Peptides against a protein of PDB entry 6EJA. Designs and how they scored, part 58

Target 1, 276 residues: chain A of PDB entry 6EJA
Amino acid sequence: VEYMPANPVRIAFVLVVHGRASRQLQRMFKAIYHKDHFYYIHVDKRSNYLHRQVLQVSRQYSNVRVTPWRMATIWGGASLLSTYLQSMRDLLEMTDWPWDFFINLSAADYPIRTNDQLVAFLSRYRDMNFLKSHGRDNARFIRKQGLDRLFLECDAHMWRLGDRRIPEGIAVDGGSDWFLLNRRFVEYVTFSTDDLVTKMKQFYSYTLLPAESFFHTVLENSPHCDTMVDNNLRITNWNRKLGCKCQYKHIVDWCGCSPNDFKPQDFHRFQQTARP

## One batch from the design tools (peptide; made by RFdiffusion4, then SolubleMPNN)

Design b2_p13_7_s1 (from b2_p13_7, 7 letters changed)
Fold by OpenDDE base, seed 4:
Structure b2_p13_7_s1 (fold): chain B 276 residues (1-276), chain A 13 residues (1-13)
Amino acid sequence: as target 1 above (276 residues)
Amino acid sequence: SLAERTAAYLASL
C-alpha cells in the first residue's frame, strides 16, 4: 500500500528550456503535469518559437506561468544561476502559489516515478533538501569545475579571466545541477543578507556551471546544513563518451561534461533507477 | 554596471 500523506506537498517545477525541443518539452510536461503543482517556465531569450509554444500552453493551465523576463543563457553560463535565483524570488512572491518544494527541470528530463510516489516521498521528508554530490575527491572536483578560476559571461561566451581563491572557511561542494529544495531553504537563499549568501552569490556570479555547486555550497555552510540529502531523486543521462568533452569550447573557455538527451534505448534506466 | 562589479570583485581577490 502506497503512503498517502494527509498534507501532501505541492511542487514548483521550474523549467529552463531553450532551442527547438518543443516536442520533447511537450512530452515531458505531459508526464509531470498535475493540477496540484505549479510550473514556472523560463524560455531562453533567443528561443522565440519555443517561447510562443510555451505561452500557448501556459494559457491553457492556471498553474502554468512563463517568466516575463528572459535571459540568454549559454552552456556553463553564470546566467543560469541568475535564472534560478530570479525564478525562486518570483515564486516566493507568488502568494497564490503555495508550493513546498522547488524542482528544476530541463526539456530533457523525465520522471522516473509517479506523481503520487514523488509527493508521498517528499511529504515524508518535507524538511530535507536533495542535492546530489559528486562523490569523489573534492579537490579534483574543484579543479575540474574550474571553481578556482574566474569566469566572465560576455558576448555569449564564458571568458576565463584568471585564477581566484575560494573564500576562506567555506566548504565547497557540488555535483548535479538538478536539485529538490524545500521552500524554507529557498527563502533563505533568496532573502538572507548574511555573509555566506551574499558572498556566495557574488562568487558564483563569475563561476562556470554555477548551479552544480552554488546550492550545495550554500546549504552545507548554512544553518540548514543538516537538511542535506545526497540524492536529487532524478535520472540524468550521463554518458562520459558523449558528454564529457570540450564540445562547448566555442562558448566556454573550459572543458567539461554535459547531460545528454535521452534516447529510446535509455528507457530501461528509468526502470532500474530507484528513488530512496 | 557589470564592469564595475567585475572590477570590484577582481580587486577583492
Scores: peptide ipSAE 0.013, ipTM 0.588, DockQ to the pose 0.085
Fold by OpenDDE base, seed 3:
Structure b2_p13_7_s1 (fold): chain B 276 residues (1-276), chain A 13 residues (1-13)
Amino acid sequence: as target 1 above (276 residues)
Amino acid sequence: SLAERTAAYLASL
């Protein structure tokens, strides 16, 4: 979809970053930056160098802010979801940032449309939410994700405590942890006190890789379920050879796969996808 | 179903 929208959507990009990859972050930032959007950046509590760099960037742009709070995040950690949820709350409380969509980004996933195309697309479908599902056997997904296992994040480790049951009546779904959520749904997730949101927040506080299924599951079981689109408009740098070596076993009591960070050489792929 | 909704949505693009 390409048209000039009369009321273009404005996007809140949330970046959760860590390490010392300031140069790569700068490249990513330049690729996604637009004056009409908003950028909210969380830097890992342990990444002080990167934090200083990001702060410098934020001072140069009025539409870039850094979270005043910082969490120590680990791969697969439940705290990642907490980071997103807190960021969502913060963004909703920023009355001077009238954003319409929430988009999380990392180096592993990149928007496949130009800014104009993305804005046009989202402006046309501003009432929809975009989450990519796994598209396979759900039972297998549950097992592979460890959703039927109880995890505790403590001391920079995800400890597997035992088995658990998925709440009755809940249809679990998930896939990519990169999503495009409209403000209305973010408001629902943030402020709703209904049983679904409450139970899911509790459930996912003990979940491995929570962002890969929390929003999917909440959305699909909510009154907003009809707004779901099984697409996140991303190209994922997925290399199973590299991403499925249990490289995070020292961090989590689980073995899973993860997408790989994009390299500059991968950027040529972003404009090669025709379908949204 | 979600798949059907998605398909319909994509077809509307």
Scores: peptide ipSAE 0.012, ipTM 0.414, DockQ to the pose 0.014
Fold by OpenDDE base, seed 2:
Structure b2_p13_7_s1 (fold): chain B 276 residues (1-276), chain A 13 residues (1-13)
Amino acid sequence: as target 1 above (276 residues)
Amino acid sequence: SLAERTAAYLASL
């Protein structure tokens, strides 16, 4: 039996979904749904069928809402960060949703821990932020992520325009684009007008795979840096054989890796997940 | 515009 906190945290799950993943989404939603949490779903602008399905779900649950705005996001696109940032703003403006943590999900995502375990853990560490770093040479990370390259998202494509400099005095970090952020930090990212947040928002507007680095970088260079936990309480199925063959070259002027769907043979990896 | 914002960003580098 898990510890039951007196004041359990409430989670805002932001689901960014696209394509024809209705079945997967339904399965995931069933697995993560709880009456005490909140679910804010963004459906890609081009995924009208999925949008209709999601709207039907949202009408059945008072704690499920769909973004009234919809972006056409692409793999690696800067607009994905915009989606998260706008969702954060929306959620902060929803005074009737007293959430404590922000968690992003996709239709292909699946919870590793039970709700009780997650809530108990986050309630114990409610002042912390959970992001997983790459754990490698940072210079190599910058190069491989293309952080020293300037990208422009236009016409559903990430155009590489040239080289750029990493802002001086900023310690860049990143890794997983799956994160668990407390409300305080989300408020900071959303409303702060300091040089760090302003500069990073601009910088990452022209960044490939921005969600893998933006929140890490902002957090570690912010007054909230001491709240960093190098763990996202998740596992990303990285299969280099399948996910690192420049499969997105048609939409991005870069080669990168993407996570793959979990298969039965991957189940053993869930048991090997490191804990904070 | 996007073009103007892009130009401004490039100029700031």
Scores: peptide ipSAE 0.013, ipTM 0.592, DockQ to the pose 0.084
Fold by OpenDDE base, seed 5:
Structure b2_p13_7_s1 (fold): chain B 276 residues (1-276), chain A 13 residues (1-13)
Amino acid sequence: as target 1 above (276 residues)
Amino acid sequence: SLAERTAAYLASL
């Protein structure tokens, strides 16, 4: 699906980074950087050294900006969704950045396709949104995600407060927290005042791992529901043996799975995986 | 406040 589009899409890459992943970030940034795209980087509030490094990069490139606000996010925290939503609003308010797609990345990410391939594909399907669903029993997904539980993020911890009901009439979905969203849908999520968006923003303010489900659920219940593609054009290093532990119990009152950083042994997957 | 927002949410359930 590689061709030279007449009107190539421009991508807003939102990088959410923390800790001391400077080396990984530099590698990833070099791999994804292109003059025609835009890069909006959020550095965790607690990662001041990394923030200074990222600021240096942003001063060297006109299409790289750093969020003036910074959140202290935790694993599974509701604040991660807030980070994405605020970034979306910021990007929509940047009239000098005419982006067509929103793509979130971490320092551990690495592109599995060339820029030309990605741009060609997204240019062909510019009206679509790419979110990967869990592909399992939905009831089980709800239970395992804790969507029927109420959480409160406070003092770097996700406190489980009790049970809650899923809003009636809402088809819940989710899966990967890596997504490719077109500008039109981002505009809807950001500016819509309908009951769906309002209710879901409120609901997910008290949700564990909100980014894995919010955009899926909003999209599928919205007027834009026909634009969903069950594919995020990504590969994630999932190792159930290593990733599905309660190692984050000190952060959240829940146990779940987390992806692992890519290792040299995993690099073969980049070449063996075919994406549309 | 956060507490008030939490209470409001719980009341809406």
Scores: peptide ipSAE 0.018, ipTM 0.587, DockQ to the pose 0.084

Design b2_p13_7_s2 (from b2_p13_7, 4 letters changed)
Fold by OpenDDE base, seed 1:
Structure b2_p13_7_s2 (fold): chain B 276 residues (1-276), chain A 13 residues (1-13)
Amino acid sequence: as target 1 above (276 residues)
Amino acid sequence: SLEELTAAYLASE
């Protein structure tokens, strides 16, 4: 038996999906679906079959919507951040969806806790933001992420343009691109016109894998900096042997890792994940 | 050009 909070948080799940794996998405959706949460799904512009399938699901549930706009997303592309930011704006404008937390999901990640556990935990810490840091030397992180390099997304490719400097006075951080953000911080990111948000949006529009660092950096340099928790409540299957080769060189002028789909043998990792 | 784009970005900082 788990503790039931008096005022349970409601979660806006943003799903960014692509390809033809409709069955996989359906299974994942059923696993995370709850009537008290909200689901906002973006389907890649090129994935028309999947889009049709997702639309069918959205018509069956009042708390499931599909983005009317669609972007052509690529691995490591700056457009992924744009997708999240636009989704955040849309969700804030949906006055009939009183969500408290923003959580992004893909087909390759899964909640590490049950719905009841997740809701109980977030209800207790509703004023916090959960972003997992890289946990290593920051200079090395900057170099490996290419944050000191300029990138341009064009023709489904991330072009490396040259070198750049990190903005003065900004403490750069990052790690996982899976995060749990409270509504207050999402409002700040969406509507603030201060120099931090404005400059970071510009900076990260030319950044490789921007979602792995943008929200970390903005949060830690913002008036909301004391709300950061160095953890997330999701598990992503990273297999270095399979996913950390330069297999996406044709898409990005950089080498990196990509998450893999979960297999039954990976499920034991759910129990090994530490709590914040 | 890519060089011009880079320069424009740097100038906007």
Scores: peptide ipSAE 0.025, ipTM 0.504, DockQ to the pose 0.141
Fold by OpenDDE base, seed 5:
Structure b2_p13_7_s2 (fold): chain B 276 residues (1-276), chain A 13 residues (1-13)
Amino acid sequence: as target 1 above (276 residues)
Amino acid sequence: SLEELTAAYLASE
């Protein structure tokens, strides 16, 4: 018997998909679909076949929408963060979709827990944000992620332009690019005009693998810092290696990555450990 | 140019 919350959270699932993985996406979608949640799907600009199929799905379900804009993203590209940020803005502007949590997924993901379990857990901790940190030396993380390097995404490539300084007074953090963010924090990220959000958006516009660090860094340095939980709940069965990958030169001018490994056993660690 | 973009970014910090 699962706990049934009196006021269950509603989730906005943001699916970022590309290629021709239509069957995988369909399988995953069926597994995660629920009438009380919302699904916002971004299809890579180059994936027209997949886009057509996703559009067909969106026409069948009122709580499924496809981004009217489409980006051409690359591995490690800053455009991925832009995709999330724009999706967040769109979702906040959808007044007819009262979602409480933002969760990002890919076509390769598959839920390993029931919807009831996820909803029950998030309903209990609806004021928290779930971001998994790297758990290692921060200086090493900065170097390996190239956070002290300036990158420019252009012509389907991440060009390394040179060195840069991390803004003073900012505690940089990061880890997994899979996260569960509550609406309040998403609102802050989207609409805040404070120096932190402004500087970080600018900073991460020239960052390699920005989604692995942006939300961590913003949250930890924000007035919402007390809401951070060092856990992304591992709600899906992801590939073993997640995070930064060493890519070929034709994609990224950086090969100093330290990817994170995820195991199914990690899902059982739902411990609430907030970091101020 | 890339150089100009780099300079602009650094100046904005």
Scores: peptide ipSAE 0.025, ipTM 0.499, DockQ to the pose 0.141
Fold by OpenDDE base, seed 2:
Structure b2_p13_7_s2 (fold): chain B 276 residues (1-276), chain A 13 residues (1-13)
Amino acid sequence: as target 1 above (276 residues)
Amino acid sequence: SLEELTAAYLASE
């Protein structure tokens, strides 16, 4: 029972890749490629071989582009968030790419559901944003993530400089660094000049593993907070009653649950309740 | 220095 939407969403897949795993990337790309979606690929500045290969792919498909800029990213680096943010801006400026959703992927990801399933689901919930929270003690999360610490990415290292304050009035949240964001929210993050976005961009410029928390925090504290779904479609136990199960082990699982199985009232249970 | 960078950030908060 697959729902075929009359106006299917189109997805901008942002791939952040590095290293020499070209075969793995190619396999993943083939698995996720669809003519109706868009693929924007950032290759680490240091991965020239991979970059050349990705460029070759991009020349073969009109809906595949490679970032003209390249960053040298490290694990946990703040530059990863910069990569996403710049990619978002680029994608919004590409007027010829009418995408509806932003999805980030790495070369290690692989879809376990069909494109039709993903599109059907997102088309039904096109006004929602999907971010998975840690679901634990928030204070503990803050400490372990080092959100109360100031970091500086320099010389291929994240240097801990000292303590910092979390901005007053901000409810910090986070969890998975994999997210599905609708265009409207991406527009907000990209172009808003309100205090929230401005402060958070500054704050997370000095944050360890920023992608695990930035979008969560911004969304939950924004006028778009009601669109928060505490699920990145990569979690277990969507709905036990319906038998929906998802697993995430470097696998893109958009949960094989039929959109028709959900009613608006049922979907509310998955929305974030911890909002300022 | 690291101290200066930290101070600058904290002052901007």
Scores: peptide ipSAE 0.025, ipTM 0.494, DockQ to the pose 0.109
Fold by OpenDDE base, seed 4:
Structure b2_p13_7_s2 (fold): chain B 276 residues (1-276), chain A 13 residues (1-13)
Amino acid sequence: as target 1 above (276 residues)
Amino acid sequence: SLEELTAAYLASE
């Protein structure tokens, strides 16, 4: 028997898309669209054709909006985190969109579960945040992610400037850049002026692949740490699985493998695994 | 992942 929540959560889907994959995006959108959810779409500044297509879609649905601002996000760029943070702020300022959860998606994603299943699950755990950790040696993760390195995004490139220290007293974590965050935590990240959020925003503005670590790190070191669940949205990547390889050297001065391997079967683990 | 996303973008150009 499927759980039917009395007060179903409403989801703000933030879609970060680029390129010319209009058909793919359309398929994904149709798969995830529901009248009770909200869709906020950011199209890369360089993807004008896609932007036009997305605008057309947004005009057809009242619960679909396109970011009025557009960033040119490069692979591993800190600007991706900025995109998420700004979208979070925008969504919080949209008082007519009473969303409960924030979920990020790309055009290459496809839901494995039905909307009812997703809503039922999140409604049951509406006070939790779902971020999948790398599940490996944290020191190795730091090295592989280059968290101990200083990067600068400039001229469509992530320049490695040198070494840096992890802030004292901060437990760094990360993994998947796909996350499900409740509104309360998003509010905290967006509006908190505490030392943690302030320092982490600064720290990750010079970080490679910041979205894979920022929210994990902030959450685990915040008063909301008890809400962390080491799991995330089960999605199917329509792209061919890319093995462990170096990042694009023409985009970023880094070579390494992603420490995070998202397993589709992980979604079946509805067990709460909160981190300290 | 971001890498996969970027790969898709590059492949589309």
Scores: peptide ipSAE 0.019, ipTM 0.583, DockQ to the pose 0.034

Design b2_p13_7_s3 (from b2_p13_7 with T1S E7K E13L)
Fold by OpenDDE base, seed 2:
Parts: sequence; structure tokens; C-alpha cells
Structure b2_p13_7_s3 (fold): chain B 276 residues (1-276), chain A 13 residues (1-13)
Amino acid sequence: as target 1 above (276 residues)
Amino acid sequence: SLEELSKAYAASL
């Protein structure tokens, strides 16, 4: 579905990057860059070389900014949610950036359609939020995600401390940690002081892979629940053979799957995926 | 830290 919208949406892309993959980031950036959108980039506290490279890019484009704060993030770390939440606050405070949608990206995730297609689609559904659910048994999801377990991020490690209870009355959901959120919902998550947002922020401060579940859970239990669309309008490279081998046990006291970086051979998958 | 651990446990209750 592609048309010329009368009032096209503008997107704030949030990129959370680390390591020394400057060339990879550059390729992705060039692929997603458009003058009408905004790009807010967080570079891991430990990735100084990459930070310098990203700063150079930000100086070349007026619609590209780098977070003045930097966190040391790890795979599965609770700090990733903090990164997103702080980025959301920053973006809401940037009055000169009138964005309509928040979209997070990494090297393991890629838009499958053109900018025009994405903008047309989101402009038509500007009041909706796009979060992909796991599509399985929820009890199994809770167990596999360790949502009933307490974690603490410390010294670049997620420590499993023990068991915990999910707050009463909360319907937990989740799936992909890639989401497309409209500004209104981001405002709610950022500034609401209701019990739901307050409790969930606390709960997910000690959660493994919090971004895969926090926004789903908050949205579905909020007054904005009717805006949920079970689709993230993107493709991730989920290769079980490569991503589900407890390869991060040295970082996290849990075994789980992580998305893999795309390889050239994976390009055919983009052709097989369609947006709703 | 020990303080963080204590806080985490308290938050889980």
C-alpha cells in the first residue's frame, strides 16, 4: 500500500551501536537516511573509536544527533531499556524535531521497504503502535524470557538473583525488541505517573532483555491498548542455529536467543516479507 | 554492589 500522503509522518530513528563496526553502521545509515527524518544515535560508553566516527557523521547532517550521555550496555542488559527511555525523553524535549514515530534499529534489523512505502504506511496508521508479539504460549514465553526471575546488571553482567512475582493484574506480553511507537504513546511512557508505568519501569529495571516485553506490556495494559498492531514492519535475522546456543552465558546468567547480523546471503528474505 | 543487590531483592517483594 503506497500513496502520497497529504501530511507525511516524520520518524525519529534511534540507533544503539557498539564495537568497531563503523563501516557496517555507515552502510545501514546510508540505507535509512532521509532528510525528512531524524536520527538519534547512542554509542556504547566503551566504544570510543565508534563514537568519534559517529560524531563526524552527526556534524555533516543537521538531522543527526548523538546522545551526550553514554551507557555501557550489554546483551540482554536492563540498561538497554534505560537507553531507550532516556532517548525518548530527549527526543520529546527536542522541540525543533517534530517527529511522529519512534523507531529503534540495530545492525541485526533492517527495514524491508522503501522510505516512501514506510512513510505512506505510517501516515495512514499514525495513531497506531507496532509491536510484534511472540505468537506462542504466554506461560512459555514468560519462562523462556525469565520474566519470573530477578536480574541485576552489574560489571557488564546480568546476575540472576532469584525468583520474583509478576505484578498482580498485569497481562505480560512481548516478542520482538524492535518497535514502531507513535509520539503520543512515547509521551505516555515518558511522563505518565500512573501505577502501571511506575510499576513496570521498576519491574523491568531488573529484567533480562527488557525491551522485548516492556513496551508490549505497558501498551496492552494502558488506556492506549486499542492502538496495538502485532507487527513491527521489519525483518530480523533469527537463525536458531547461530543465535540460540547460550553463547552469551559469560554475560548473562541465562540462555536465550539473539538476533544475528544480516549476511549478504540473507537478502532474499527481504523479498519474502511484506508489510500489512 | 551489595547495596544494589539489596535494593533488587527489596524491589522484588
Scores: peptide ipSAE 0.022, ipTM 0.601, DockQ to the pose 0.098
Fold by OpenDDE base, seed 5:
Structure b2_p13_7_s3 (fold): chain B 276 residues (1-276), chain A 13 residues (1-13)
Amino acid sequence: as target 1 above (276 residues)
Amino acid sequence: SLEELSKAYAASL
């Protein structure tokens, strides 16, 4: 869908980067950069070299900022969700950045569609939230994700503490940890004091791969549930080298595979199933 | 720490 919207959406790109992926990040940044969008970059606390490079970039562009706080995140760690949630709060508090959508990216991502295409699409569906579900048996998903297990992130490891119950009355869902969320929903997640948001934030603070299911679960059980689109707009190469993402013992006291694999052909499915 | 783990577990119940 390509058209010139009268009121084009502006996107807050949240980049979570680590290691020494300077070249990849630079390439991706150049590909996604636009003067009308906003870029908020979190660099892992341990990646000082990369941080210095990113700071240098941020000084060159008024719509690029680096998080003043930095977390030491691990794969599958609960801290990743904390990173997103804190970045959301920061972005909402930036009154000079009137963004309409939140999109998360990594240094390995690369856009496969033009900015105009993305903006046109999101402008048409500005009231929707795009989250891709696993599309399989929910009970199996819960088991594979370890949602019925309690974990604690400590010393760069996710420690399994024991079993836990999923809160009653909550429909758990999840899939991809890549999402496109509208500002209204982000505001809800950030500032709501209702039982749902409060309980889910607590619940997911002890969850493996929390970003793969937190926003799904909150959205589906919230007053905003009717805004969900089961698609995360495969407009970028979302870590395409990731096959079945297995959890490793050296990082997580859990063994399993991610329920979602990204394929380039998934974009065509999106085009066909796009809501009118 | 073990103490932190215990507290976290207790808080999750």
Scores: peptide ipSAE 0.021, ipTM 0.585, DockQ to the pose 0.098
Fold by OpenDDE base, seed 1:
Structure b2_p13_7_s3 (fold): chain B 276 residues (1-276), chain A 13 residues (1-13)
Amino acid sequence: as target 1 above (276 residues)
Amino acid sequence: SLEELSKAYAASL
């Protein structure tokens, strides 16, 4: 039995999906679907079959919409951040969807907590933002992420153009590209014209894996910095053997790791996940 | 594109 908040938060789930994982997406969707939440789905421009399937789902539920625009996203691509930022703007412009939190998901994600648990927790901490930091030396993080390098996304490839410096006065942070952001902070990121947001949007437009660092960096250097919680309430299927073999050299001039799809054998890990 | 490269260069300064 979970505590039922008097004013439960409503969540906007942004799903970024690609490929042919229709069945996987359907299972995940059924697991996270609730009538009081909202679901905004972006399908990769190249995934037409999946797009048709998702459109069919969106027609069946009033709280499910598909982005009218579609991007060709690549692993590590700067376009992924653009996808999130545009989806945030769209969601803020949807006046008929009064969401309180933004949560990003992929087709490979699966809920680790019940809806009631998630809603109860977020309702208690509705003024906080949940971003998981790397938890190690920041200089090492910068080097490993290539934040001191300039990249350009072109022709489905992240081209390394050269070296760059971190902007003066900015404390860079990052870690997981899975986050839970409250509406107030999303509004700030979307509509603020201050120097921080403007410069960071530009900086991260030429950044490898920008979603792993952009929101962390903006939040920690913003007037909203006191709302930071170093936990994203998520579990990533991290398998070094499968995910860290420079598998994406053909599309990125850098080596990195990506999470793997969840398998039934991985479900035991959900029970071991602690709350912040 | 050349425009993108120029923009990237400017962003690096």
Scores: peptide ipSAE 0.015, ipTM 0.567, DockQ to the pose 0.090
Fold by OpenDDE base, seed 4:
Structure b2_p13_7_s3 (fold): chain B 276 residues (1-276), chain A 13 residues (1-13)
Amino acid sequence: as target 1 above (276 residues)
Amino acid sequence: SLEELSKAYAASL
């Protein structure tokens, strides 16, 4: 018998989409859509066709909105983090959308669990934040991610400007750029003016692939650190895995691998062991 | 992953 929570969590799905994959997005959307959840969709500024399609969808559902602002994001760009942060702010300001969890998605994602299963799980662990760590040598992670390098996003390119230091006293972590964050932590990230959040926002504004590390690092160094679960319960990328390879040099002045991807089996493992 | 998606998108440009 599946657990039915008395107070089921409501999820804000933030979809960051680009390109012309309207059919894929539609399929994914249909798979994840539920009347009790909320869907906030950002379409890349350059993807006008997709934007028009998404707007049409948003007009059909009251719990679907499209960002009035649009960013031109590039692979590995710092602007992606800005997209998430701004969407978080927007969602917190939407008082008519009482969401409990923030989940980021792309058009290439597809649910591996039913809505009931997801809601039941998150309702049971509503005070937790789910961020998958790389689970390896942190120093190696820092090097591979270029966290000790300064990048500038300009002219649709991430320019490597030079070296930088990791802020003193900060334990840097990261891994998957797929995360499930509770509202409380999102509020903290969005509105806190403490030194940690302020410095990290600044730091990661010049970071390559910031979404893979920002939330991990902020969470682990914050008063909310005890809420971290080293697992991203999710929705899997239904596309064929491209594998670990060098970033596109025409877009980013860096070569490396993302050290961690979401694994579907992690969900089952967490359910069984309640692994923090 | 987002990276994989981004790479796929970049490759299509």
Scores: peptide ipSAE 0.022, ipTM 0.584, DockQ to the pose 0.037

